# Peptides against a protein of PDB entry 4X86, part 26

Target 1, 56 residues: chain A of PDB entry 4X86
Amino acid sequence: EGPQLLLSEAVSRAAKAAGARPLTSPESLSRDLEAPEVQESYRQQLRSDIQKRLQE

## One batch from the design tools (peptide; aimed at target 1 P3)

Design b2_p27_2 (made by RFdiffusion4)
Pose (drawn by RFdiffusion4):
Structure b2_p27_2 (pose): chain A 56 residues (1-56), chain P 27 residues (1-27)
Amino acid sequence: as target 1 above (56 residues)
Amino acid sequence: TEEIEESTTEELEETLEELETLTEELE
């Protein structure tokens, strides 16, 4: 469909494709992925990469 | 990164707009 805007969903899809199951729970992993620093870093990476590809 | 490389210009412009809308909602 398109680039995943939610890091939590991107990680869930990646783990499923890798056949990885959490030691804790999906709910605990998602809570940690929602930490502001992690979400903000992801948003900045996405913004930078989209602008660069657009530079063609 | 692969999904960005495979996207058209229009799709990337829409994705960027959506990202900025989400950022404004969070502020």

Design b2_p27_2_s1 (made by RFdiffusion4, then SolubleMPNN; from b2_p27_2, 17 letters changed)
Fold by OpenDDE base, seed 1:
Structure b2_p27_2_s1 (fold): chain B 56 residues (1-56), chain A 27 residues (1-27)
Amino acid sequence: as target 1 above (56 residues)
Amino acid sequence: MEAIERMSREELEEVLQQLQEQEQLAA
């Protein structure tokens, strides 16, 4: 319930809910999703979306 | 985005505050 602040957690939750499993190792996928530049982009997008919603 | 649409204004402000705190800690 609610939006995840970490991209890695958001993807993990979505994959679990869909019953989907990555073909590559879970560790490799998590490492990629935890990359600083990727997480920062996700954080910025999440902030932008929330701010837009608050302006409605 | 769907989760954001279901959130109340108060919940949105709380998450926004958490993001701002996270940004300050990372800076």
Scores: peptide ipSAE 0.408, ipTM 0.852, DockQ to the pose 0.816
OpenDDE base, seeds 2, 3, 4, 5: peptide ipSAE 0.406, 0.400, 0.396, 0.402; ipTM 0.851, 0.847, 0.848, 0.849

Design b2_p27_2_s3 (made by RFdiffusion4, then SolubleMPNN; from b2_p27_2, 18 letters changed)
Fold by OpenDDE base, seed 3:
Structure b2_p27_2_s3 (fold): chain B 56 residues (1-56), chain A 27 residues (1-27)
Amino acid sequence: as target 1 above (56 residues)
Amino acid sequence: MEAIRAMSREQLEAVLQQLQELEEQRR
């Protein structure tokens, strides 16, 4: 699987598992993932936010 | 943040695992 699919899957998992709204809409995510630098930044931010939640 | 706040610890760890796979793919 490519990097875009793995990140998209992670975001979808978060939304589905929580029964909540996605962090980023599928359309917005797809657009952002077109640029490798944005894809990496989003991955890092998502990781950071999750880690912060785990520390609460 | 909304989805993250609603998730359990176990669910959050599952997402982190998926992100780890992405990192390994880029390595």
Scores: peptide ipSAE 0.273, ipTM 0.789, DockQ to the pose 0.297
OpenDDE base, seeds 1, 2, 4, 5: peptide ipSAE 0.261, 0.260, 0.210, 0.294; ipTM 0.785, 0.784, 0.753, 0.800; seeds 1, 5 fail the geometry check

Design b2_p27_3 (made by RFdiffusion4)
Pose (drawn by RFdiffusion4):
Structure b2_p27_3 (pose): chain A 56 residues (1-56), chain P 27 residues (1-27)
Amino acid sequence: as target 1 above (56 residues)
Amino acid sequence: SAEQAELEALIAQLTPEQRAELTEQYG
């Protein structure tokens, strides 16, 4: 479809493709992925990479 | 959110090939 805007959904997809199941729970993992620092770093990485590919 | 709207606007400008590359990295 497109680049995943929600890091939590990107990680869930990646874990499913890797066959990885959490030691804790999906809910606990998602809570940690929503930490502001983690979400903001992801948003900045996305913005930087999109702009660069647009530079063609 | 405002940040998501900004990213959606940038993604709309991508070629199919560029969108596929980002989907492999972030999707």

Design b2_p27_3_s1 (made by RFdiffusion4, then SolubleMPNN; from b2_p27_3, 8 letters changed)
Fold by OpenDDE base, seed 2:
Structure b2_p27_3_s1 (fold): chain B 56 residues (1-56), chain A 27 residues (1-27)
Amino acid sequence: as target 1 above (56 residues)
Amino acid sequence: SAEDQELRELISQLTPEQLAELTAKYG
C-alpha cells in the first residue's frame, strides 16, 4: 500500500489500542512511522501535529 | 537517529484522546 495509507493505518491502530488496552506501544508506533514505505513529508507533518497538541 | 528519538518521545506523551484526534485527521 501507499505511504499515506501506511501512516494512517499506524495511527489508527495506535488509537484503537490505546482506547481499549495498550496493545500498541510508543515503540511500535514509532517503528511503523519509521517504515521505509512511509513518505518523509507525511512523517514530518505528523510530528508537527503531535507537537501542536502537546502544546495546547 | 536524533529525529526518530524525538518522535518516540513525543508519541509517548500522547493521550488516547489525542491519538484519536490524529486518527480522525489521517485515518
Scores: peptide ipSAE 0.189, ipTM 0.768, DockQ to the pose 0.262
OpenDDE base, seeds 1, 3, 4, 5: peptide ipSAE 0.170, 0.170, 0.186, 0.174; ipTM 0.758, 0.758, 0.764, 0.762; seed 5 fails the geometry check

Design b2_p27_3_s2 (made by RFdiffusion4, then SolubleMPNN; from b2_p27_3, 7 letters changed)
Fold by OpenDDE base, seed 2:
Structure b2_p27_3_s2 (fold): chain B 56 residues (1-56), chain A 27 residues (1-27)
Amino acid sequence: as target 1 above (56 residues)
Amino acid sequence: SAEDQELRELISQLTPEQLAELTEKYG
């Protein structure tokens, strides 16, 4: 099958679509966050950063 | 899991600009 996106790659792809709808759906991003290759500490830090931005 | 569902809900609320900021930090 095609190459599997890492978390950073998924976020990068969404960012390139700034001003438009993200190329990667929220569900796809969440799937990447759940991927075993993603370190738990990294995932938790990302979660924290997301929460902070939503509270701004 | 409940945790995963929460993450999905949080991500769905982000704007493209906020996603771009995250890319600069984690990309």
Scores: peptide ipSAE 0.172, ipTM 0.755, DockQ to the pose 0.282
OpenDDE base, seeds 1, 3, 4, 5: peptide ipSAE 0.155, 0.171, 0.157, 0.180; ipTM 0.747, 0.761, 0.753, 0.765; seeds 4, 5 fail the geometry check

Design b2_p27_3_s3 (made by RFdiffusion4, then SolubleMPNN; from b2_p27_3, 7 letters changed)
Fold by OpenDDE base, seed 2:
Formats: C-alpha cells, structure tokens, sequence
Structure b2_p27_3_s3 (fold): chain B 56 residues (1-56), chain A 27 residues (1-27)
C-alpha cells in the first residue's frame, strides 16, 4: 500500500474507534502515523489539520 | 520523539466529530 492510503486507513480506524467506545487508542493511531511507509509530508499536513480543528 | 508525543497528545483531544471530518478529508 502507498503512504497516502496507509494514512487514510489510520484516520478511518480512529474515527470508527471513537464511536461508543474507543477501540483504537491515541497511541495506536500515532504508531500507525509513525510507520515508515507514511510520507512525512502527509504526517505534517495531518498535524496541521488537527491543530486547526482544536482551535475552533 | 518530542514531535510524536505532541501529535499523540493532540489526537487524544479530538472528538469523534472531528475525527470524522478528518476521515472525510483523507479517507
């Protein structure tokens, strides 16, 4: 799988896990995002998006 | 790393709705 697909899968899993009860911990999500297959540019973009949403 | 710890802390603060928004963008 490509780096972008790996990142999208991690985000999707986190969203699903955040439902009634978290099935994927922040640590698990971070581990997925830290995978060497994921491009650093995408990680940085995701971080930026997260920060923007927390500022709302 | 320090960067990884910061990211983990930020993710922990997200609501399910915010995670859904991210999924819509990247999924």
Amino acid sequence: as target 1 above (56 residues)
Amino acid sequence: SAEDEELRALIAQLSPEQLAELTAKYG
Scores: peptide ipSAE 0.188, ipTM 0.767, DockQ to the pose 0.240
OpenDDE base, seeds 1, 3, 4, 5: peptide ipSAE 0.165, 0.182, 0.165, 0.182; ipTM 0.758, 0.769, 0.756, 0.767; seeds 1, 5 fail the geometry check

Design b2_p27_3_s4 (made by RFdiffusion4, then SolubleMPNN; from b2_p27_3, 8 letters changed)
Fold by OpenDDE base, seed 1:
Structure b2_p27_3_s4 (fold): chain B 56 residues (1-56), chain A 27 residues (1-27)
Amino acid sequence: as target 1 above (56 residues)
Amino acid sequence: SAEDQELQALISQLTPEQLAQLTAEYG
């Protein structure tokens, strides 16, 4: 829950960074996306989801 | 990490609409 929450927050920040949060740097997002191994499965799912969306 | 960089790169390629859809699921 904790690590997954951090990842979800990172995703939200990335979405908002397109307009509402221009001060969010790539480095900051990378730090937000950084997760321990307990979050790996969720990170993999996120990656897969993003890749599928990019194929649309 | 390299994996984090990949995620960041992928997210950076999404359109605003795709980002909105992503946050609807994960936000």
Scores: peptide ipSAE 0.233, ipTM 0.812, DockQ to the pose 0.272
OpenDDE base, seeds 2, 3, 4, 5: peptide ipSAE 0.231, 0.218, 0.231, 0.215; ipTM 0.813, 0.804, 0.813, 0.798

Design b2_p27_4 (made by RFdiffusion4)
Pose (drawn by RFdiffusion4):
Structure b2_p27_4 (pose): chain A 56 residues (1-56), chain P 27 residues (1-27)
Amino acid sequence: as target 1 above (56 residues)
Amino acid sequence: FEELAEEQKEALIELALAQQKEVIESL
């Protein structure tokens, strides 16, 4: 489809492809991924990388 | 247990970020 805008969904897909199951729960992992610092850092990385590829 | 859970979370974030970078490079 496209680049995942939600980090929590990106992590869930990656774990499923890696066959990894959480020690805690998916809900606990997702709550941590939603921390403002983590989501903001992901959004900035996405913005920077899209702009760079656009620079062609 | 909490230390192991934290390490797992960090490894999964790194993997997801690496896959998202490949998706962006492939546009």

Design b2_p27_4_s2 (made by RFdiffusion4, then SolubleMPNN; from b2_p27_4, 20 letters changed)
Fold by OpenDDE base, seed 4:
Structure b2_p27_4_s2 (fold): chain B 56 residues (1-56), chain A 27 residues (1-27)
Amino acid sequence: as target 1 above (56 residues)
Amino acid sequence: MAAEEAAQRERLVALAMERLRQEILQL
């Protein structure tokens, strides 16, 4: 349950919108962010942050 | 180099997370 958003996709979109160029490469950055433990950690953080904001 | 790459990654993640928060909360 909760947001089913991909961190790698979110970062790709944000980088594009900001005109940012990853130092390693977009592909390397995406690969790192697609790691299951990284994705899950940030999913939980996002969920927690949203819940806090909705309770304000 | 590695420290700079890590710092850039952290900034991009923070930017993405903030954009996601805004997109979801503004639905």
Scores: peptide ipSAE 0.305, ipTM 0.771, DockQ to the pose 0.539
OpenDDE base, seeds 1, 2, 3, 5: peptide ipSAE 0.301, 0.299, 0.303, 0.304; ipTM 0.771, 0.768, 0.771, 0.771

Design b2_p27_4_s3 (made by RFdiffusion4, then SolubleMPNN; from b2_p27_4, 15 letters changed)
Fold by OpenDDE base, seed 3:
Structure b2_p27_4_s3 (fold): chain B 56 residues (1-56), chain A 27 residues (1-27)
Amino acid sequence: as target 1 above (56 residues)
Amino acid sequence: AEAAARAQREALIELAMRELRQEILQL
């Protein structure tokens, strides 16, 4: 929920933007999206980006 | 096939994060 949902939606948009069709199963993709390292990377980016906006 | 699928998943996630960054920075 929240950040995870945004990331999953972003992946769908990214696939369409790149004109790519996923070669993987939905289960495999979901597993990767739920990986701690992926979630942490996303949270760090989100925090950093928000901070940048606040500092402008 | 499996390696290609993994590489694609990684690429899509990275691209998604890049797009989200742009969205946040342009809110």
Scores: peptide ipSAE 0.411, ipTM 0.806, DockQ to the pose 0.679
OpenDDE base, seeds 1, 2, 4, 5: peptide ipSAE 0.394, 0.393, 0.397, 0.382; ipTM 0.796, 0.795, 0.798, 0.788

Design b2_p27_4_s4 (made by RFdiffusion4, then SolubleMPNN; from b2_p27_4, 18 letters changed)
Fold by OpenDDE base, seed 3:
Structure b2_p27_4_s4 (fold): chain B 56 residues (1-56), chain A 27 residues (1-27)
Amino acid sequence: as target 1 above (56 residues)
Amino acid sequence: MAAAEAAQRRELVELALRELRQEIEQL
């Protein structure tokens, strides 16, 4: 249970905001970040961060 | 080349998480 945010979208947004240029390509980077294991790790981190905020 | 790409990927992920954490803190 928790928000459904995609790491690929978050990184794309952050890269644009920072003016960062991926060494590979935006498409290749997105593909790597959409891997299920990577997305799951991100989901867990996000959940943890929200829980920490609730405990403050 | 591969090491540099991996390092940049990590940096971008950390940047994304930092921005998201700032938004979460404002909830």
Scores: peptide ipSAE 0.407, ipTM 0.806, DockQ to the pose 0.643
OpenDDE base, seeds 1, 2, 4, 5: peptide ipSAE 0.402, 0.396, 0.403, 0.401; ipTM 0.805, 0.801, 0.804, 0.803

Design b2_p27_5_s1 (made by RFdiffusion4, then SolubleMPNN; its pose is not in this set)
Fold by OpenDDE base, seed 4:
Structure b2_p27_5_s1 (fold): chain B 56 residues (1-56), chain A 27 residues (1-27)
Amino acid sequence: as target 1 above (56 residues)
Amino acid sequence: SAARLQELIERVEQYARELLARYEWEY
């Protein structure tokens, strides 16, 4: 529920798709994912993409 | 459609991949 969970899940899926695991501290990654500007950018992109797909 | 849904998923994952590039990863 909310952009934080959506973004974290997207990152998890991307990591799995790449077969990658973090060398950098998971705490540092979480800090970046929790940044409001990052979450807002993700929200805007997601909204825009969904709207575009609905118009197709 | 299934195709459009997959396209959306790929777009979301692309954004996530860009974020992941900021960190070091092992494979």
Scores: peptide ipSAE 0.059, ipTM 0.484, DockQ to the pose 0.612
OpenDDE base, seeds 1, 2, 3, 5: peptide ipSAE 0.053, 0.054, 0.057, 0.057; ipTM 0.479, 0.466, 0.482, 0.469

Design b2_p27_5_s2 (made by RFdiffusion4, then SolubleMPNN; its pose is not in this set)
Fold by OpenDDE base, seed 1:
Structure b2_p27_5_s2 (fold): chain B 56 residues (1-56), chain A 27 residues (1-27)
Amino acid sequence: as target 1 above (56 residues)
Amino acid sequence: SAAALQQLIQQVDQYAQQQLARYDWEY
């Protein structure tokens, strides 16, 4: 299996590191971030970023 | 390795940072 590339997971890690919680419910936030179109955009951006990093 | 890829993801996770900015947060 490949690496986990979930946007919701990335946001959760960042929020936790900052000690931050959403003003809305965590469930609502997850619903937004786990939407297929959002996840696909994230996958594309992340793949691009990784490729750029490896080419440095 | 999977671990190496995850480390790289954490370093370049700009899109996630952008999404964070779209929401209001409580600290």
Scores: peptide ipSAE 0.413, ipTM 0.773, DockQ to the pose 0.497
OpenDDE base, seeds 2, 3, 4, 5: peptide ipSAE 0.324, 0.239, 0.239, 0.358; ipTM 0.703, 0.645, 0.640, 0.733

Design b2_p27_5_s3 (made by RFdiffusion4, then SolubleMPNN; its pose is not in this set)
Fold by OpenDDE base, seed 5:
Structure b2_p27_5_s3 (fold): chain B 56 residues (1-56), chain A 27 residues (1-27)
Amino acid sequence: as target 1 above (56 residues)
Amino acid sequence: SAAALQALIQAVDAYAEAQLKRYEWEY
């Protein structure tokens, strides 16, 4: 079913790379990013995006 | 493949960036 990446982890890595910290509490951010429906949507989009790129 | 990996990286970046915009950030 494609890669099982965590959106929360992806965002955390991106934020770290950018040297950014959420002014909103990290806990709130994590809660939003770890929501099952959000995670599933992310997974599906990743799969879709990868497939599209490979088809080009 | 390299292409698949690149696509994955780009997708991750895109979603990460999109999500980042939903919050206020400090640098």
Scores: peptide ipSAE 0.095, ipTM 0.545, DockQ to the pose 0.630
OpenDDE base, seeds 1, 2, 3, 4: peptide ipSAE 0.090, 0.094, 0.092, 0.091; ipTM 0.543, 0.540, 0.545, 0.543

Design b2_p27_5_s4 (made by RFdiffusion4, then SolubleMPNN; its pose is not in this set)
Fold by OpenDDE base, seed 5:
Structure b2_p27_5_s4 (fold): chain B 56 residues (1-56), chain A 27 residues (1-27)
Amino acid sequence: as target 1 above (56 residues)
Amino acid sequence: SSAALAELIAAVDEYARAQLARYEWEY
């Protein structure tokens, strides 16, 4: 199954930490980041990161 | 451990931050 973190949520947290907002809209940004292909890439990255950290 | 979890969270945030460059932002 793997991690269930959403890229949209992660980017939102990062943007807030930087005090930044998208020029389009938060909703438009979320729509882009919730696209299946984008989320799958993120899921793969998270899985890889976790595995690498467990190996250290 | 708590330290390992914090490190993972930081790594996730780094990936998310990299995605910021794909969009235009206002402050």
Scores: peptide ipSAE 0.365, ipTM 0.724, DockQ to the pose 0.647
OpenDDE base, seeds 1, 2, 3, 4: peptide ipSAE 0.232, 0.351, 0.343, 0.347; ipTM 0.639, 0.733, 0.717, 0.718

Design b2_p27_6 (made by RFdiffusion4)
Pose (drawn by RFdiffusion4):
Order: sequence, then C-alpha cells, then structure tokens
Structure b2_p27_6 (pose): chain A 56 residues (1-56), chain P 27 residues (1-27)
Amino acid sequence: as target 1 above (56 residues)
Amino acid sequence: AAFEEAAAEQRDALIALALAQQKAVIE
C-alpha cells in the first residue's frame, strides 16, 4: 500500500513478519508507542525522508 | 525489574525494525 503513517501499526506489522510476540500485551506495547515523543520523532523522520526522496 | 527491562528491550528492538522497513518503503 504505502508508508505507514501510524507507528503503532508499523510496529505491529514488523513484529508479525518477525514472528515476535510481546512479553506484555499488544495493548501495552501500543500505549507506549503512542507516547508523544516517540510519535513526534517518527513524524519528523518521515517528513525528512519523503522530502529527500522528492529531491530528485 | 528483570521482566520490565526485558520488555523494554523487546519494544525498542521492534521499533528499530519497523523504522528500517518504513525507510525501505520510502526508497
């Protein structure tokens, strides 16, 4: 489809492909991924990388 | 304490993997 805009969904897909199951729960992991600092860092990385590839 | 450290390490490793896959999708 396209680049995942939600970090929680990106992590869920990556774990499934890696066959990894959480020690805690998917709900606990997702709650931590939604911390503002983590989501903001992801958004900034996405913005920077898209602009760079657009620079062609 | 040991469980909480191991859960944190698993979380951080999965975040790094997901970021590497998203970078490849953008390329």

Design b2_p27_6_s1 (made by RFdiffusion4, then SolubleMPNN; from b2_p27_6, 13 letters changed)
Fold by OpenDDE base, seed 5:
Parts: structure tokens; sequence; C-alpha cells
Structure b2_p27_6_s1 (fold): chain B 56 residues (1-56), chain A 27 residues (1-27)
């Protein structure tokens, strides 16, 4: 439940907007950020943030 | 190595940037 957003996509977009180039490579960075445990942690954080916002 | 440490630092910074912008967009 919650928005279906990928951390790798979010980082890719932010990097492009900032004109930042990963020192390793975009592909290596994406691979790291697409790891299931990393994505799940991100999803949980986002869900928590939304819940906190709704409780305000 | 210095490169590996710099790369890790950059990744952390990019993640922080992305999450900040996303939260501002959604919340």
Amino acid sequence: as target 1 above (56 residues)
Amino acid sequence: SAFEEAARAQREELVALALRELRQEIL
C-alpha cells in the first residue's frame, strides 16, 4: 500500500535535475538502489512519512 | 579507497536529495 515509487527512479530524477553525475555510473548506482531490501526500506519510510502527515 | 569513500558519500547525498524533493512533492 502507498505510492508505487522506485528509489532508483527518484534518485535518477534528482541527479539529473541537479546536474549530478554518479562517480561510479548511473547503472551501478541504480543497481544498488534497486536491491529489494533497499527498495523496501524506502517504501516503509515513505509510508511512515505519509502516515505521520495524515495524523497531523 | 578514497574513490570508494567518495562514491558512498555521493550516493548518500543523492538519496537524501531525492527523498527531500519527493516528500515535498507528495506530502
Scores: peptide ipSAE 0.479, ipTM 0.840, DockQ to the pose 0.632
OpenDDE base, seeds 1, 2, 3, 4: peptide ipSAE 0.477, 0.476, 0.478, 0.475; ipTM 0.839, 0.839, 0.840, 0.839

Design b2_p27_6_s2 (made by RFdiffusion4, then SolubleMPNN; from b2_p27_6, 16 letters changed)
Fold by OpenDDE base, seed 5:
Structure b2_p27_6_s2 (fold): chain B 56 residues (1-56), chain A 27 residues (1-27)
Amino acid sequence: as target 1 above (56 residues)
Amino acid sequence: AEFEERARAEREALVELAMRRLRQEIL
């Protein structure tokens, strides 16, 4: 359950919106952010944030 | 080493930016 968002996509959108040009290539950055453990950590953080918001 | 540190800092900043935007969109 919960949102099925990719951290890599979220970061890509954020970078574009900010006009950011990271030192790390888009490919390398995406590779890092697509790692399963990173994605899972992101998902859990987002889920936690949602739960906290619902409890307010 | 300096390049790696700067790249890491940039990644962390981008992740924070992304999370902030998503929280604003979803929550």
Scores: peptide ipSAE 0.426, ipTM 0.820, DockQ to the pose 0.619
OpenDDE base, seeds 1, 2, 3, 4: peptide ipSAE 0.422, 0.420, 0.420, 0.419; ipTM 0.819, 0.817, 0.817, 0.818

Design b2_p27_6_s3 (made by RFdiffusion4, then SolubleMPNN; from b2_p27_6, 16 letters changed)
Fold by OpenDDE base, seed 3:
Structure b2_p27_6_s3 (fold): chain B 56 residues (1-56), chain A 27 residues (1-27)
Amino acid sequence: as target 1 above (56 residues)
Amino acid sequence: SSFAEAARRQREELLRLALERLRQEIL
């Protein structure tokens, strides 16, 4: 339950919107962001933010 | 190296941008 956006996709969209170009490469950055521990950390941060908002 | 440090800083910035963008859409 909750948003099911991959971190790699979110970063790709943000980079495109900002006109930012990864210094290494988009592919290299994507590989790093697809690591399970990185994705899980991102998910937990988002979940925490939603919970805090609901408690306001 | 300076390049590696710059790349890490950029990654951190992109992560921040992504999270803020998602917060705008969801929250």
Scores: peptide ipSAE 0.380, ipTM 0.795, DockQ to the pose 0.601
OpenDDE base, seeds 1, 2, 4, 5: peptide ipSAE 0.378, 0.375, 0.378, 0.379; ipTM 0.796, 0.795, 0.795, 0.796

Design b2_p27_6_s4 (made by RFdiffusion4, then SolubleMPNN; from b2_p27_6, 18 letters changed)
Fold by OpenDDE base, seed 5:
Structure b2_p27_6_s4 (fold): chain B 56 residues (1-56), chain A 27 residues (1-27)
Amino acid sequence: as target 1 above (56 residues)
Amino acid sequence: SSMAEAERRQREELVELALRRLRQEIL
């Protein structure tokens, strides 16, 4: 339950918007960010932030 | 490694940027 957002996609979009080029490669960066544990922590952070905002 | 440190720093900066943008969009 909650938004299905990928950190890798978010970072890709942000990097593109900022004109930032990963030192390794976009693909390498995406691979790191697609790791399940990384994605899960990201999801939990988003959920926490949303809940916090809703409680304000 | 200086290069490895730079890569980690950049990754952290990009993640922070992404999260900031996403929070602005969702919240």
Scores: peptide ipSAE 0.426, ipTM 0.824, DockQ to the pose 0.620
OpenDDE base, seeds 1, 2, 3, 4: peptide ipSAE 0.426, 0.421, 0.422, 0.420; ipTM 0.825, 0.822, 0.823, 0.823

Design b2_p27_7 (made by RFdiffusion4)
Pose (drawn by RFdiffusion4):
Structure b2_p27_7 (pose): chain A 56 residues (1-56), chain P 27 residues (1-27)
Amino acid sequence: as target 1 above (56 residues)
Amino acid sequence: AAEAQKDALISLALAQQEETLDAFFAS
């Protein structure tokens, strides 16, 4: 489809493709991924990379 | 151990996201 805007969903897809299951739970992992610092860092990375590829 | 798994999974998701961006802009 497209680049995943939600980091929680991107991690879930990656873990499934890697066959990884959490020691804790998907709910606990998702709660941690929603920490503001983590979500903001992801949003900034996405913004920077999209602008760069657009620079062609 | 849970924190190390979480950090490894973030790294993996970010590496796959870069590939998704390359494939999206190549289409």

Design b2_p27_7_s1 (made by RFdiffusion4, then SolubleMPNN; from b2_p27_7, 15 letters changed)
Fold by OpenDDE base, seed 4:
Structure b2_p27_7_s1 (fold): chain B 56 residues (1-56), chain A 27 residues (1-27)
Amino acid sequence: as target 1 above (56 residues)
Amino acid sequence: AAEAQREQLVALALQRYRQDLEAYFQQ
């Protein structure tokens, strides 16, 4: 359903699709991935990818 | 082990994200 803008959601969906169960639990993993600095890193990657595609 | 798994899950998420992004821009 389109590229996920939140890392926590992206990982959650990826894990479910792969049938993977986080060793620390989904809740703990999501909490870690929702940290501002972690999400910002993901946002920067997203920004970079979009810019590349707008230039091609 | 948990750290390695997290790393793997993030990598998988990025792969899926990029596939979706490609599809979006191919519209």
Scores: peptide ipSAE 0.542, ipTM 0.854, DockQ to the pose 0.866
OpenDDE base, seeds 1, 2, 3, 5: peptide ipSAE 0.538, 0.539, 0.540, 0.541; ipTM 0.852, 0.853, 0.853, 0.854

Design b2_p27_7_s2 (made by RFdiffusion4, then SolubleMPNN; from b2_p27_7, 15 letters changed)
Fold by OpenDDE base, seed 5:
Structure b2_p27_7_s2 (fold): chain B 56 residues (1-56), chain A 27 residues (1-27)
Amino acid sequence: as target 1 above (56 residues)
Amino acid sequence: AAAAQRAALVARALAELRQQLDQYFQQ
């Protein structure tokens, strides 16, 4: 549907913006979030969210 | 115009993710 952001990057930005400190290291979290199944789930959710916003 | 709209929607998605993370870490 268009833009593809890595989930790891998105979570990193969100965490920084929220001032949140993960229980695990940011690097470990980013690595886990790059798993194909996790990234695909994020992509699908992002697409769905964008479509919903376009309908508003 | 379409590119700007896409960027804005991605920004909204990231803001929602930020909110979810904030709520999680408040638990």
Scores: peptide ipSAE 0.068, ipTM 0.520, DockQ to the pose 0.042
OpenDDE base, seeds 1, 2, 3, 4: peptide ipSAE 0.047, 0.045, 0.046, 0.043; ipTM 0.455, 0.450, 0.459, 0.444; seed 2 fails the geometry check

Design b2_p27_7_s4 (made by RFdiffusion4, then SolubleMPNN; from b2_p27_7, 15 letters changed)
Fold by OpenDDE base, seed 4:
Structure b2_p27_7_s4 (fold): chain B 56 residues (1-56), chain A 27 residues (1-27)
Amino acid sequence: as target 1 above (56 residues)
Amino acid sequence: AARAQREELVRLALERLRQDLDAYFQQ
Protein backbone atom coordinates (compact mmCIF):
# COMPACT_ATOMS: atom_id res chain seq x y z
CA GLU B 1 0.00 0.00 0.00
CA GLY B 2 2.97 2.28 0.49
CA PRO B 3 4.59 4.13 3.38
CA GLN B 4 2.56 4.06 6.58
CA LEU B 5 2.04 7.38 8.34
CA LEU B 6 0.94 5.81 11.64
CA LEU B 7 3.41 3.89 13.77
CA SER B 8 0.75 1.55 15.11
CA GLU B 9 -0.25 0.56 11.60
CA ALA B 10 3.37 0.30 10.46
CA VAL B 11 4.21 -2.05 13.32
CA SER B 12 1.07 -4.09 12.79
CA ARG B 13 1.94 -4.66 9.15
CA ALA B 14 5.59 -5.34 9.88
CA ALA B 15 4.69 -7.87 12.55
CA LYS B 16 2.31 -9.68 10.24
CA ALA B 17 4.86 -9.76 7.46
CA ALA B 18 7.47 -11.20 9.82
CA GLY B 19 5.06 -13.67 11.36
CA ALA B 20 5.66 -12.16 14.77
CA ARG B 21 3.06 -12.28 17.52
CA PRO B 22 3.14 -9.59 20.19
CA LEU B 23 3.84 -11.02 23.63
CA THR B 24 1.27 -8.75 25.24
CA SER B 25 -1.43 -8.58 22.56
CA PRO B 26 -1.94 -6.76 19.28
CA GLU B 27 -4.41 -4.47 21.01
CA SER B 28 -2.21 -3.49 23.94
CA LEU B 29 0.75 -3.01 21.63
CA SER B 30 -1.30 -0.72 19.41
CA ARG B 31 -2.39 1.31 22.43
CA ASP B 32 1.21 1.84 23.45
CA LEU B 33 2.22 2.84 19.94
CA GLU B 34 -0.65 5.28 19.62
CA ALA B 35 0.58 7.37 22.54
CA PRO B 36 1.02 10.95 21.29
CA GLU B 37 4.69 11.21 22.17
CA VAL B 38 5.46 7.87 20.52
CA GLN B 39 3.59 8.72 17.35
CA GLU B 40 5.30 12.12 17.27
CA SER B 41 8.69 10.44 17.41
CA TYR B 42 7.68 8.30 14.46
CA ARG B 43 6.44 11.35 12.59
CA GLN B 44 9.79 13.04 13.13
CA GLN B 45 11.60 10.01 11.78
CA LEU B 46 9.27 9.83 8.80
CA ARG B 47 9.84 13.52 8.08
CA SER B 48 13.58 13.06 8.29
CA ASP B 49 13.52 10.06 5.98
CA ILE B 50 11.42 11.89 3.42
CA GLN B 51 13.63 14.96 3.53
CA LYS B 52 16.69 12.81 2.96
CA ARG B 53 15.17 11.34 -0.17
CA LEU B 54 13.99 14.69 -1.47
CA GLN B 55 17.60 15.83 -1.39
CA GLU B 56 18.87 12.88 -3.40
CA ALA A 1 10.75 -9.35 27.17
CA ALA A 2 7.68 -7.52 25.94
CA ARG A 3 9.59 -4.24 25.86
CA ALA A 4 12.42 -5.80 23.91
CA GLN A 5 9.98 -7.28 21.43
CA ARG A 6 8.23 -3.94 21.00
CA GLU A 7 11.53 -2.27 20.25
CA GLU A 8 12.33 -4.94 17.70
CA LEU A 9 8.94 -4.57 16.04
CA VAL A 10 9.43 -0.81 15.81
CA ARG A 11 12.81 -1.40 14.22
CA LEU A 12 11.22 -3.69 11.67
CA ALA A 13 8.56 -1.11 10.95
CA LEU A 14 11.18 1.57 10.35
CA GLU A 15 13.11 -0.68 8.00
CA ARG A 16 9.92 -1.40 6.10
CA LEU A 17 9.15 2.31 6.00
CA ARG A 18 12.47 3.10 4.41
CA GLN A 19 11.99 0.33 1.89
CA ASP A 20 8.59 1.71 0.99
CA LEU A 21 9.94 5.25 0.73
CA ASP A 22 12.72 4.09 -1.56
CA ALA A 23 10.17 2.48 -3.82
CA TYR A 24 7.99 5.57 -3.76
CA PHE A 25 10.76 7.95 -4.75
CA GLN A 26 11.99 5.61 -7.48
CA GLN A 27 8.67 5.79 -9.30
Scores: peptide ipSAE 0.633, ipTM 0.891, DockQ to the pose 0.867
OpenDDE base, seeds 1, 2, 3, 5: peptide ipSAE 0.631, 0.630, 0.629, 0.633; ipTM 0.889, 0.889, 0.889, 0.890

Design b2_p27_8_s1 (made by RFdiffusion4, then SolubleMPNN; its pose is not in this set)
Fold by OpenDDE base, seed 1:
Structure b2_p27_8_s1 (fold): chain B 56 residues (1-56), chain A 27 residues (1-27)
Amino acid sequence: as target 1 above (56 residues)
Amino acid sequence: EEKEEEERRKEEEKKRLEELLKYLQQP
């Protein structure tokens, strides 16, 4: 299958770990975070971070 | 031994990260 790398999912998991909840509906936040341009930025950042980690 | 265990954990992490990179590179 492969890991789920959606920014919306990552943010929701992080929020749960921090004991935080969005002031707006989770659905609205998810829609914003799933926007293609936002997701692409996240993908690029994640790729960069992974590459740095592999270099260590 | 502790240093060897750390290296094993790092290698396992790198393997997982390589898999993740492979996933991200899929068209």
Scores: peptide ipSAE 0.219, ipTM 0.731, DockQ to the pose 0.050
OpenDDE base, seeds 2, 3, 4, 5: peptide ipSAE 0.213, 0.210, 0.170, 0.152; ipTM 0.729, 0.725, 0.697, 0.677

